# Ledger of designs, part 182: peptides against a protein of PDB entry 4ASU

Target 1, 270 residues: chain A of PDB entry 4ASU
Amino acid sequence: ATLKDITRRLKSIKNIQKITKSMKMVAAAKYARAERELKPARVYGVGSLALYEKADIKTPEDKKKHLIIGVSSDRGLCGAIHSSVAKQMKSEAANLAAAGKEVKIIGVGDKIRSILHRTHSDQFLVTFKEVGRRPPTFGDASVIALELLNSGYEFDEGSIIFNRFRSVISYKTEEKPIFSLDTISSAESMSIYDDIDADVLRNYQEYSLANIIYYSLKESTTSEQSARMTAMDNASKNASEMIDKLTLTFNRTRQAVITKELIEIISGAA
Target 2, 83 residues: chain B of PDB entry 4ASU
Amino acid sequence: FTFASPTQVFFNSANVRQVDVPTQTGAFGILAAHVPTLQVLRPGLVVVHAEDGTTSKYFVSSGSVTVNADSSVQLLAEEAVTL

## One batch from the design tools (peptide; made by RFdiffusion4, then SolubleMPNN)

Design b2_p20_2_s2 (from b2_p20_2, 9 letters changed)
Fold by OpenDDE base, seed 5:
Structure b2_p20_2_s2 (fold): chain B 270 residues (1-270), chain C 83 residues (1-83), chain A 20 residues (1-20)
Amino acid sequence: as target 1 above (270 residues)
Amino acid sequence: as target 2 above (83 residues)
Amino acid sequence: PYNPELAALNAEAAAAYEAA
């Protein structure tokens, strides 16, 4: 490589390093906010799931329609955030199909669609785009819930798959159940909840769905921002190392050029 | 007893004497060992009676309340404010 | 070591540069 080539490469990598550092700072700020907002969201979301856990709602085996909701975002540069969700979605879809279930997929965030489009395009009901630019709100979750309920797909049960935040350096892809109104209404374990008005139960279920979606979005966002911060930090460090290596190469090449020129001068070679 | 909105937690697994909630069917008082039930909140006043006799008041917009067989209660409001 | 994020950023930066 010529000195010019090395210089150009150095300049390019230095610029990238500046970008990655900037992105790290942005991700850090978003992470701090997301983590703060996750605390109440987790209590809220876990509280909503308490019924399903305590009631031990079971879906009859003869029920065949299953919905998978994958939760991520539109934005990349966050490590394995999207691929981890997609991997679990694929696994779940395969297991359900093997069990003779009909599987439909909803993607929250365009990245899920991007990963699964080739292999699962026919199973997608809808993909929600424009996820990840701003912190998710309960309103956003409600819109998703409403769209799902109005989709015309009468699922019996479902799974929402998202990255649960553990720490700044760790997340875990997990699954939570979602149930249709019919499944809840027909569940034997719900018999202890006597005299529930059908309209009340419908409204309750709508809230429950919105609640779990909101929770999943908050977990996902926090995990994503943390992962992005880490990824950008790693990218910045890698860029730094490359700059150091190229600088050494530049210095060596420069010395070689100088030496060659001196030899040419001394030898009288043009 | 857990009482939260998406953005704020008011009670987290707390022991309380009584919680009065505004439901679509009317005002409902949740006491110890209340029968399991599911209700939807209407806009209105939530009153939490603590074991020490203190009373806290909140306004809620909408949401749900769950009383489980194990006497756990989840009051989940879309919006809630302290009064 | 290969950093896919860095590679993606490089590609994006290159595209942005060509578009400018």
Scores: peptide ipSAE 0.013, ipTM 0.826, DockQ to the pose 0.008; fails the geometry check
Fold by OpenDDE base, seed 4:
Structure b2_p20_2_s2 (fold): chain B 270 residues (1-270), chain C 83 residues (1-83), chain A 20 residues (1-20)
Amino acid sequence: as target 1 above (270 residues)
Amino acid sequence: as target 2 above (83 residues)
Amino acid sequence: PYNPELAALNAEAAAAYEAA
């Protein structure tokens, strides 16, 4: 390798390191915010899911329409955040199909579509783009919920798949149930909640959906920023190691060139 | 009793004496032995009566309230502020 | 956690290193 080649590589890697280091800091700041905002969001979201857990809502086997909502973002460079969600979506879709269910997919974030489009294009109802540039708000979740409800797809049961934040170094892809208004209204376990007005129940479910989506977005965002921070840190460290190696090579090559030039001068061959 | 907005938690699995909530069908009080119900919130006042006799007031916007068979309550407001 | 984009960048960097 020539000195010129090594210098070019060093410059390139140093630039990458600067970028990854900067991205790490940005991700760290976003992570810190996301984690703070996740605390109330988790209470809020888990509270919304409490009904489904306590009522033990079951979808009849004859009901075949299933909706899978994958939650991630548009933004890359965050490790396995998107692929983990997509993997679980694929698994769930396959299992449901094997059980004779009709499966439709909603992607929150363009990365889901990017991964699944080739294999599941016909199953996609909608993909929500422009996710992940800013922290998700309840308004964002409400828009997604509304669009879902207005999509015209009358699902019986759904699965929302997202990365739940555990710690700065850990997330877990999880699934939570979503139920249609019809499924909730017809569930035997809901009989104890009798005398609920149909309009009330509809509105309740709209809020429930928005709440769950919001919760999933907050979990996903926190997980994503943490994962990005880690990924960028690793990239920066790898770049550092490569810079060190190339610097050593550069120094050795430089000395060899100098020695060669000196010999040529001394020998009169220059 | 859990009372939260997307951005703030007011009560998390707390024991309270009574919670007055504004619903679309009217305001009602939730007591320990209240029957299971689902309601949607209307903009209005939430009043939480603690076991020690203290009363806290909140303004809420839209949202939901769930009373479960186990007497657990989830009050989830889109927006809520302490008064 | 595998990041294909980072992997590609690392692979490119490694290839450049080996070519030098």
Scores: peptide ipSAE 0.006, ipTM 0.819, DockQ to the pose 0.007; fails the geometry check
Fold by OpenDDE base, seed 1:
Structure b2_p20_2_s2 (fold): chain B 270 residues (1-270), chain C 83 residues (1-83), chain A 20 residues (1-20)
Amino acid sequence: as target 1 above (270 residues)
Amino acid sequence: as target 2 above (83 residues)
Amino acid sequence: PYNPELAALNAEAAAAYEAA
């Protein structure tokens, strides 16, 4: 490679490094906000799940309709955030199908559909786009919950799959259950909650669904921003290493050119 | 006793003497060893009575309240403000 | 030994590196 070729490559990689550093800073700012907003959201979301955990709601085996909600975003450059969710969705869908269940899928964020389109397109009810540009709000979660409830798909039980934030360097793909009104109302363990009006229970279930979706969005967002920070940091480091290698090559090549010219002058060949 | 909105936590696994909640079926007080129940909130006043005798007041929008068999209580409001 | 042509070549290469 000529000195000019090396210089051009150096310039290109330096520009990439500038972009990745800038993206890292943007992700860091978004992460800081997301982590702050996750604290109350987690208390709120875990509180919403408490009934189902404490009552140990179970779906009868004869019930066959299962809903999978995958939560991610529209935005890339965040490591394995999307593929992790998609992988677990595929595994869950396969297991349920093997058990003779009917499976339908909702994608929160366009990346889920992008990954699963070829193999699972017929199972998708809806995909929610425009996820990840702004922090999710409870209003956003309510819209998703409402659309699901109004879809006409009468699921018996379901799973919401999302990345739970553990630390700045760690997330875990998790599953939380969602239940239909009929499943909740028919559960033997709910008998202790006697004299609950049917409309009250319906409203409670709808609100709970929105709560769980909101919680999952907040966990997912925090995990995503953290993962993006890491990905951009790694990209910046890789660029730095390449710059160092090319700089060494440049210096060696430059010295070789100088040496060659010197020899030609001394020998009288130039 | 847990009391939270999506954006703010007021109580997290706290011990309280009594919580008065506004529900769609009527306002009621949650005492120690209250029977298990679940209700949805209507806009109104929440009053938390602490063990030390202090009282805190909140205005809440829609939401839910759950009293479990283990006497744990989750009060979840879409919006809540301190009064 | 000083060679002005080599010095100029070296300076040009160094400038190209710093500009990258």
Scores: peptide ipSAE 0.005, ipTM 0.798, DockQ to the pose 0.004
Fold by OpenDDE base, seed 3:
Structure b2_p20_2_s2 (fold): chain B 270 residues (1-270), chain C 83 residues (1-83), chain A 20 residues (1-20)
Amino acid sequence: as target 1 above (270 residues)
Amino acid sequence: as target 2 above (83 residues)
Amino acid sequence: PYNPELAALNAEAAAAYEAA
């Protein structure tokens, strides 16, 4: 490699390093906020799931319509955040198909569709875009919930798949159940709630769905920002190492060139 | 007893004596061993009676309340403020 | 040697930055 080539590469890598450092800082700020907002959201979301856990709601096997909601964002450069969700979605879809279920998919965030479009395009109901630029709000979740409920797809059971935040260095792709109003209403385990008005139950289910979506968005956001921060840090470190290596190479090459020139001068061969 | 909004937690798995909630079907008090029920909140006053006799008041907009067979209660309001 | 991973990251970062 010529000195010029090495210099060009050094410049390029240094520029990348600047970008990754900046992105790390932005991700760190977003992460800090997301983590703070996740605390109440988790209590709220887990609370919303309590009924399903305690009532042990089961979907009859003869019910075949299943919905998968994958939660991520539009933004890249966050390690395996999107691919992890997509992988879980694929696995779930395959398992459900093998069980004779009809599967439809909703993507929250454009990256889900970007990953799954080739193999699962026919299963997509809708993809929500413009996710990840701002922190998700309950209003956002409500919009998603409403659109789902108005989609015309009469699912029996569903799964919401998202990255649950564990720590700054760890997330886990999780699945939580969602149930249709009909499934809840017909569940034998709900008999202890017998005196529930149908309208009340409908409204309750709408809130429940919005609550779960909101929770998933908050978990996903926190996980994503943390992962991005880590990814950008790693990229910055890798760039630094490469800069060091290339700098050494540059210095050696420069010395060799100088030596060659000196020899040529001394020998009169120039 | 858990009482939370999307942005704030007021009670998390707490023991309380009674919770008065405004529901679409009417206001009712949730006591220990209340029958399991699901209700939707209407805008109104939530009153939490602690075991020590302390009473806390909250305004809620909408949401849900769940009373489970195990006497666990989840009060989930879209918006809630302390009064 | 050319690091294709860094190049890809740069391209993604640039695209993300431009899209932002």
Scores: peptide ipSAE 0.000, ipTM 0.821, DockQ to the pose 0.008; fails the geometry check

Design b2_p20_2_s3 (from b2_p20_2, 9 letters changed)
Fold by OpenDDE base, seed 5:
Structure b2_p20_2_s3 (fold): chain B 270 residues (1-270), chain C 83 residues (1-83), chain A 20 residues (1-20)
Amino acid sequence: as target 1 above (270 residues)
Amino acid sequence: as target 2 above (83 residues)
Amino acid sequence: PYNPALAAENAAAEALYAAL
């Protein structure tokens, strides 16, 4: 490589490093907010799931329609965040298909669609886009819940798959159950909750779905921002190492050029 | 007893004497050993009676309340404010 | 709703990241 080539490369990498550092700071700020907002959201979301855990809702084996909701975002540069969700979605879809279930998929965030479109295009009902630009709100979750309920797909049970936040360095892809109104209404374990008005139960289930989606979005967002912060930090460090390496190469190349020029002068071969 | 909105937690697995909730079917008091039920909230007052005799009031917009067989209660409001 | 501007931004950022 010429000195000019090395200099150009150095300039390019330095610019990239500036970008990745800036992105790290933005991700850090978003993470700090997301983590704060996750605390109440977790209590709220886990509280909503408590019914399903305590009632031990079982779906009859003859029920065939299963919905998979994958929760992620539209934004890349966050390590394995999207691929982890997609991997679990694929595994779940394959297991359900092997069990003779009909599987439909909802993607929250365009990245899920981008990963799964080739292999699972026929199973997608809808993909929600414009996810991850701003922190998710309960309103956003309600919109997703409403669109799901109005999709015309009469699922019996479902799975919501998302990254649960553990720490700044760790997330875990998890699955939580989603049940249809009919499944809840017909569940034997719900007998202790008898004499509930059908409209009340419908409304309750709508809230439950929105609550779970909201919770999943908050977990996903916190995990994503943390992972992005880490990814951008790693990119910035890698850029730094490359800058150092190229600087050494530049110095060596410069000395070689000088030596060559001196030899040409001394030999008269210029 | 858990009482939360998406953005704020008021009670987290707390012991309380009674919680009065505004439901679509009417306001009712949740006491110890209340029968399991599911209800949806209407806009109105939530009144929490603590074991120490203190009473706190909240306004809620909408949401759900669950009373489980194990006497656990989840009051989940879309919006809630302390009064 | 697909945001083409965001898609382009992501693609550019990913290309930049891959060049590292």
Scores: peptide ipSAE 0.022, ipTM 0.868, DockQ to the pose 0.010
Fold by OpenDDE base, seed 3:
Structure b2_p20_2_s3 (fold): chain B 270 residues (1-270), chain C 83 residues (1-83), chain A 20 residues (1-20)
Amino acid sequence: as target 1 above (270 residues)
Amino acid sequence: as target 2 above (83 residues)
Amino acid sequence: PYNPALAAENAAAEALYAAL
């Protein structure tokens, strides 16, 4: 490479490093907010899941329609956040298909669709876009829940797959169950709640779905911002190392050019 | 007893004497060992009676309440404010 | 809904990341 080529590459990498440093700071600010907002959201979401855990709601094996909701965002540069969700979605879809179940997929965030489009396009019902630009609200979760309920897909049970936040350096892809109204109403373990009006149960289930989606969005957002902060830090370090390497190469190449020019002068070949 | 909104936690696995809730089917008091039930909240007052005799009042917009067989209660309001 | 501005931002970000 010529000195000009090395200089151009150095300039490019230095510009990239500036961008990654800026993105790190933005991600750090978003992470700090997301973590604060996750605390109540976790209590709220876990509280909504408590019924299903305590009632031990089981779907009969003859019920074949399964819905997978993958939760991520539209935004890249966050390490393995999207691929982790997509990997678990693929695994779950394959296991369910092997069990003779019909599987449909909902993507929350365009990145899931981007990863799964070629292999699972026929299984997608809908993809929600414009996710991750702003912190998710309960209103956003309610819109997703409503769209799902109005989709006309009569699932029996489902799974919501998202990244649960553990710490600034750790997340875990997890799955939580979702149930149809029919599955809940027919569950034997719900007999202790038999005095519940059907309209009440329907409304309760609508809230439950929105609550679980909201919880998953908050966990996903916190995990994503943390992972983005780490990814941008790593990118900045990698850029720094590349700058150092290219600077050494530049210095060596410069010395070689000088030496060549000196030889040409001494030899009279210039 | 857990009482939360999406943005705020008021009680998290707390022991309380009684919780009065506004539901679509009517207001009722949740006591210790209340029968299991699921209800949807209507806009109204939630009153929490602590074991120490302290009473706290809240306004809720909508949401759900669950009373489980193990006497655990989840009061999940879409919006809630302290009065 | 498709947000072209977000799509462009993502494409630019991915291109930038691939260049690292």
Scores: peptide ipSAE 0.022, ipTM 0.859, DockQ to the pose 0.010
Fold by OpenDDE base, seed 2:
Structure b2_p20_2_s3 (fold): chain B 270 residues (1-270), chain C 83 residues (1-83), chain A 20 residues (1-20)
Amino acid sequence: as target 1 above (270 residues)
Amino acid sequence: as target 2 above (83 residues)
Amino acid sequence: PYNPALAAENAAAEALYAAL
């Protein structure tokens, strides 16, 4: 490589490093906000899931319709965030299909659709786009819940799959159950709950769905921003190492050119 | 007893004496060892009676309350403010 | 709705990342 080529490459990588550093700082700011907002959202969301855990709601085996909701975003450059969710969605879909269930998929965030389009396109009911630009609100979750309920797909049970935040360096893909009104109303374990009006139960379930979606969005957002921050940090470090290597190569090449020029001068071959 | 909104936690796994909640069917008090139930909140006052005799008041917009067989209670409000 | 601006941003960022 000529000195000119090395210089051009150095300039390019230095520019990339500046971009990745800037993206890291943006991700860090978004992460810090997301983590603060996740604290109450987790208490709220776990509280909403408590019924399903404690009531041990069982879906009859003769029920065939299963909904999978994958939660991620539209934005890339966040490591394995999207692929982890998609991998678990694929695994769950395959297991359910093997059990003779009908599986439909909802994607929250365009990246889920992008990953699953070739293999699962016919199973998609809807994909929610424009996810991840702004912090998710309860209003956003309510819109998703309402659209799901109005989709006309009469599922018996479902699974919501998302990345749960563990720490700045760790997330875990989790699955939480979703039940239809019919499934919860017919569950034997619900008999311990006295005098539940059907309208009350419907309203309760609609609210619960919104709660679970909201919780999943908050966990996903925090996980994503943390993962993006880490990815951009790694990219910045890799760029730094490459700059160092190229700088050494530049110095060596420069010395070789100088030596050649000196030899040409001394030999009179100039 | 857990009482939270999407954005704020008021109580997290706390022991309380009584919680008064505004439901669509009316206001009722949740005592220790209340029977399992599910209710939907209407706009109104939540009153939490602590074991130490202190009383805290909150206004809620909507939400749900769950009383489980294990006596755990989840009060989830869409919006809530301390009064 | 498809957000072409976001898609372009993602594509540019991915291309930049792949060049590292």
Scores: peptide ipSAE 0.021, ipTM 0.859, DockQ to the pose 0.010
Fold by OpenDDE base, seed 1:
Formats: C-alpha cells, sequence, structure tokens
Structure b2_p20_2_s3 (fold): chain B 270 residues (1-270), chain C 83 residues (1-83), chain A 20 residues (1-20)
C-alpha cells in the first residue's frame, strides 16, 4: 500500500471513530433517561405480576395454544440485545412444539421479525414496528395489548421474553408468563378471590397484560441503550487501536521510501 | 402496600392502616387482614391512612387493585396525582 | 509491495465500517 492508501484509510477510520463517539454520547443520554424511567416502571410491572406469582397460576397440560411475545426494537448497533431475545424465543418455540403445543409469535420491534422471518414466518401473528425511536409509553403498551386481545388468537398461556436490566454492563434475557382470561378464571388457586365479577376479571386481565408489556418495554429500552453505549465505546476503542497501528505502518513506510531514495542517490542509480 | 403509576411510585411495600379505593363496583376500604380480592379502578379518590394517623389523598384514573392472601396489596393506577 | 499486516488492518477497518 502507498502512503496515500494508508492516509485514506486513516481518514476513514478517524471519521468512524467520531461517529461512534457521538453515538456513544447519544446512547448515554438515552440510557440515563431510560434508567430513571425504569425505576417506577419496575415497581409497577412487578406489582402487576405479583398475582400470578402468588397464586401460582398453572395452565392445564391439555391446553395447546401458546403465545410468545418477543420484546426488542427496530434499532441495531446494540450488541446481543436482539439475538438474545430471538435465541430464547427459538428455544421456547422448539420446546413447545416438541411438547405438541401450537405456537404463535408476536414481535415487538422489527428486529425480531428480521431474525426469525426465515424459520418462523408462519408462526407470526403480528410485528410492531417503530419501536426504539422514542421511549415507550403506557399508551404504546396498551395498543400492543389491545391488538393482541383483538387478534382472534385464543391462546391458553404465553411467554413474554425481554432483556431485563441489571446494570450498565449487564442484562439478562428473561421470560414472564401471560395467561388468558379463561386460564386465570379456571385456576384452582384463584378460588380464594371470591365474588369476582367476570367483567371485572376481564378488565383486570387487560390491565395486567398492558402493565406487563409496558414493564418489558422499559426493561428492554434500558438494556438496549446501555448495550448500545457499550458497543459504541468498544467500536471507538477498536478504531483507536487501528489508527495507532496504521500510524505506525505509515511511519515505517515513509522511512522506507526515504531510505530507498537516499540509496538511489548515493549509488547513482537515480 | 404498593401504590404506583407507570411513571411514579407513591408507596413501595409500605405498612399502612387502611386504603380506601374507588372501584367499578364501589368504593371500599382495605384493612389489615382483608379477604383476597381483585378490583378495577374507576376515576376517583384514593385515601391512604398511615399507621401514624396521617392521611394522604390521591386522584386516580383507571387501573387495578389486588389484595392477596398474604395481605399484600398492589394498587396500580394508569395515572395518579397527589391532592 | 504487499503488506499482509496492512491488508489485515484495512480489512478490519472495512468490517468496522460495515458494522455501522
Amino acid sequence: as target 1 above (270 residues)
Amino acid sequence: as target 2 above (83 residues)
Amino acid sequence: PYNPALAAENAAAEALYAAL
């Protein structure tokens, strides 16, 4: 490579480094907001799950319809955020299919569909797009919940799969249960909740679903922004290392050219 | 007792004497050892009676309230404001 | 002359750019 080639590559990598540094700062700002908004959302979402955990609601084995909701976003450059969710969705779908269950999938964020389209396209009910450009709201979660409930797919149970935020350097892909109204109403453990009107229970279940979806979106968003910040930091460091290497190569090549020219002058071969 | 909206936490695993909630079936008071129940909220007044005798008032929109067998209570409002 | 080290560095740069 000529000195010109090395210089061109150096310029390109320096530009990439500027972009990744800028993206890191944007991700950091979004992460800080997401983390603040996750605090109340976690209390709210965990509170909504408390019934299902305390009542130990179980779906009868004869029930065959299972829904998988995968939660991520439309946006890339965030490490393993999407692939982790998709991997767990695939594993769950395979296990359920092996158990003779019918599996349908909902993707929250276009990246889920992008990863699973080839292998699971026939199992998708719907994909929600435009996820990750703005912080998720309870309204967004309510729309998703309503669309699911109005889909006509009468699932018996389901799983919502998302990345739970642990720290700025750690997330974990987790699963939370979703139960149909029929499963909740027929659960033996629910017998202690006396005199519950059927309309009340339906409305309660609708809120519960929206709450869980909202919670999952907030966990996912915080995890994603943190992961993006880390990914952009790593990219910036990798670019820096490459700049250093290319700079050394440039200096060595320049010295070699000078030495060659001097030898040609001294030898009279010029 | 937990009382939260999607954006704000008012009580998190707190001990309270009584919580008055507005439900679609009517307003009722949640006391210690209340029987397990599920209700949905209507727009209205929530009153939290602390053990020290202090009373806090909130206006809530839609949502849910759960009283569990272990006496834990989750009050989850879509929107809530302090009065 | 062909510099394998430079070629590897260039390939890495291209991969980084493609990942963005």
Scores: peptide ipSAE 0.017, ipTM 0.827, DockQ to the pose 0.006

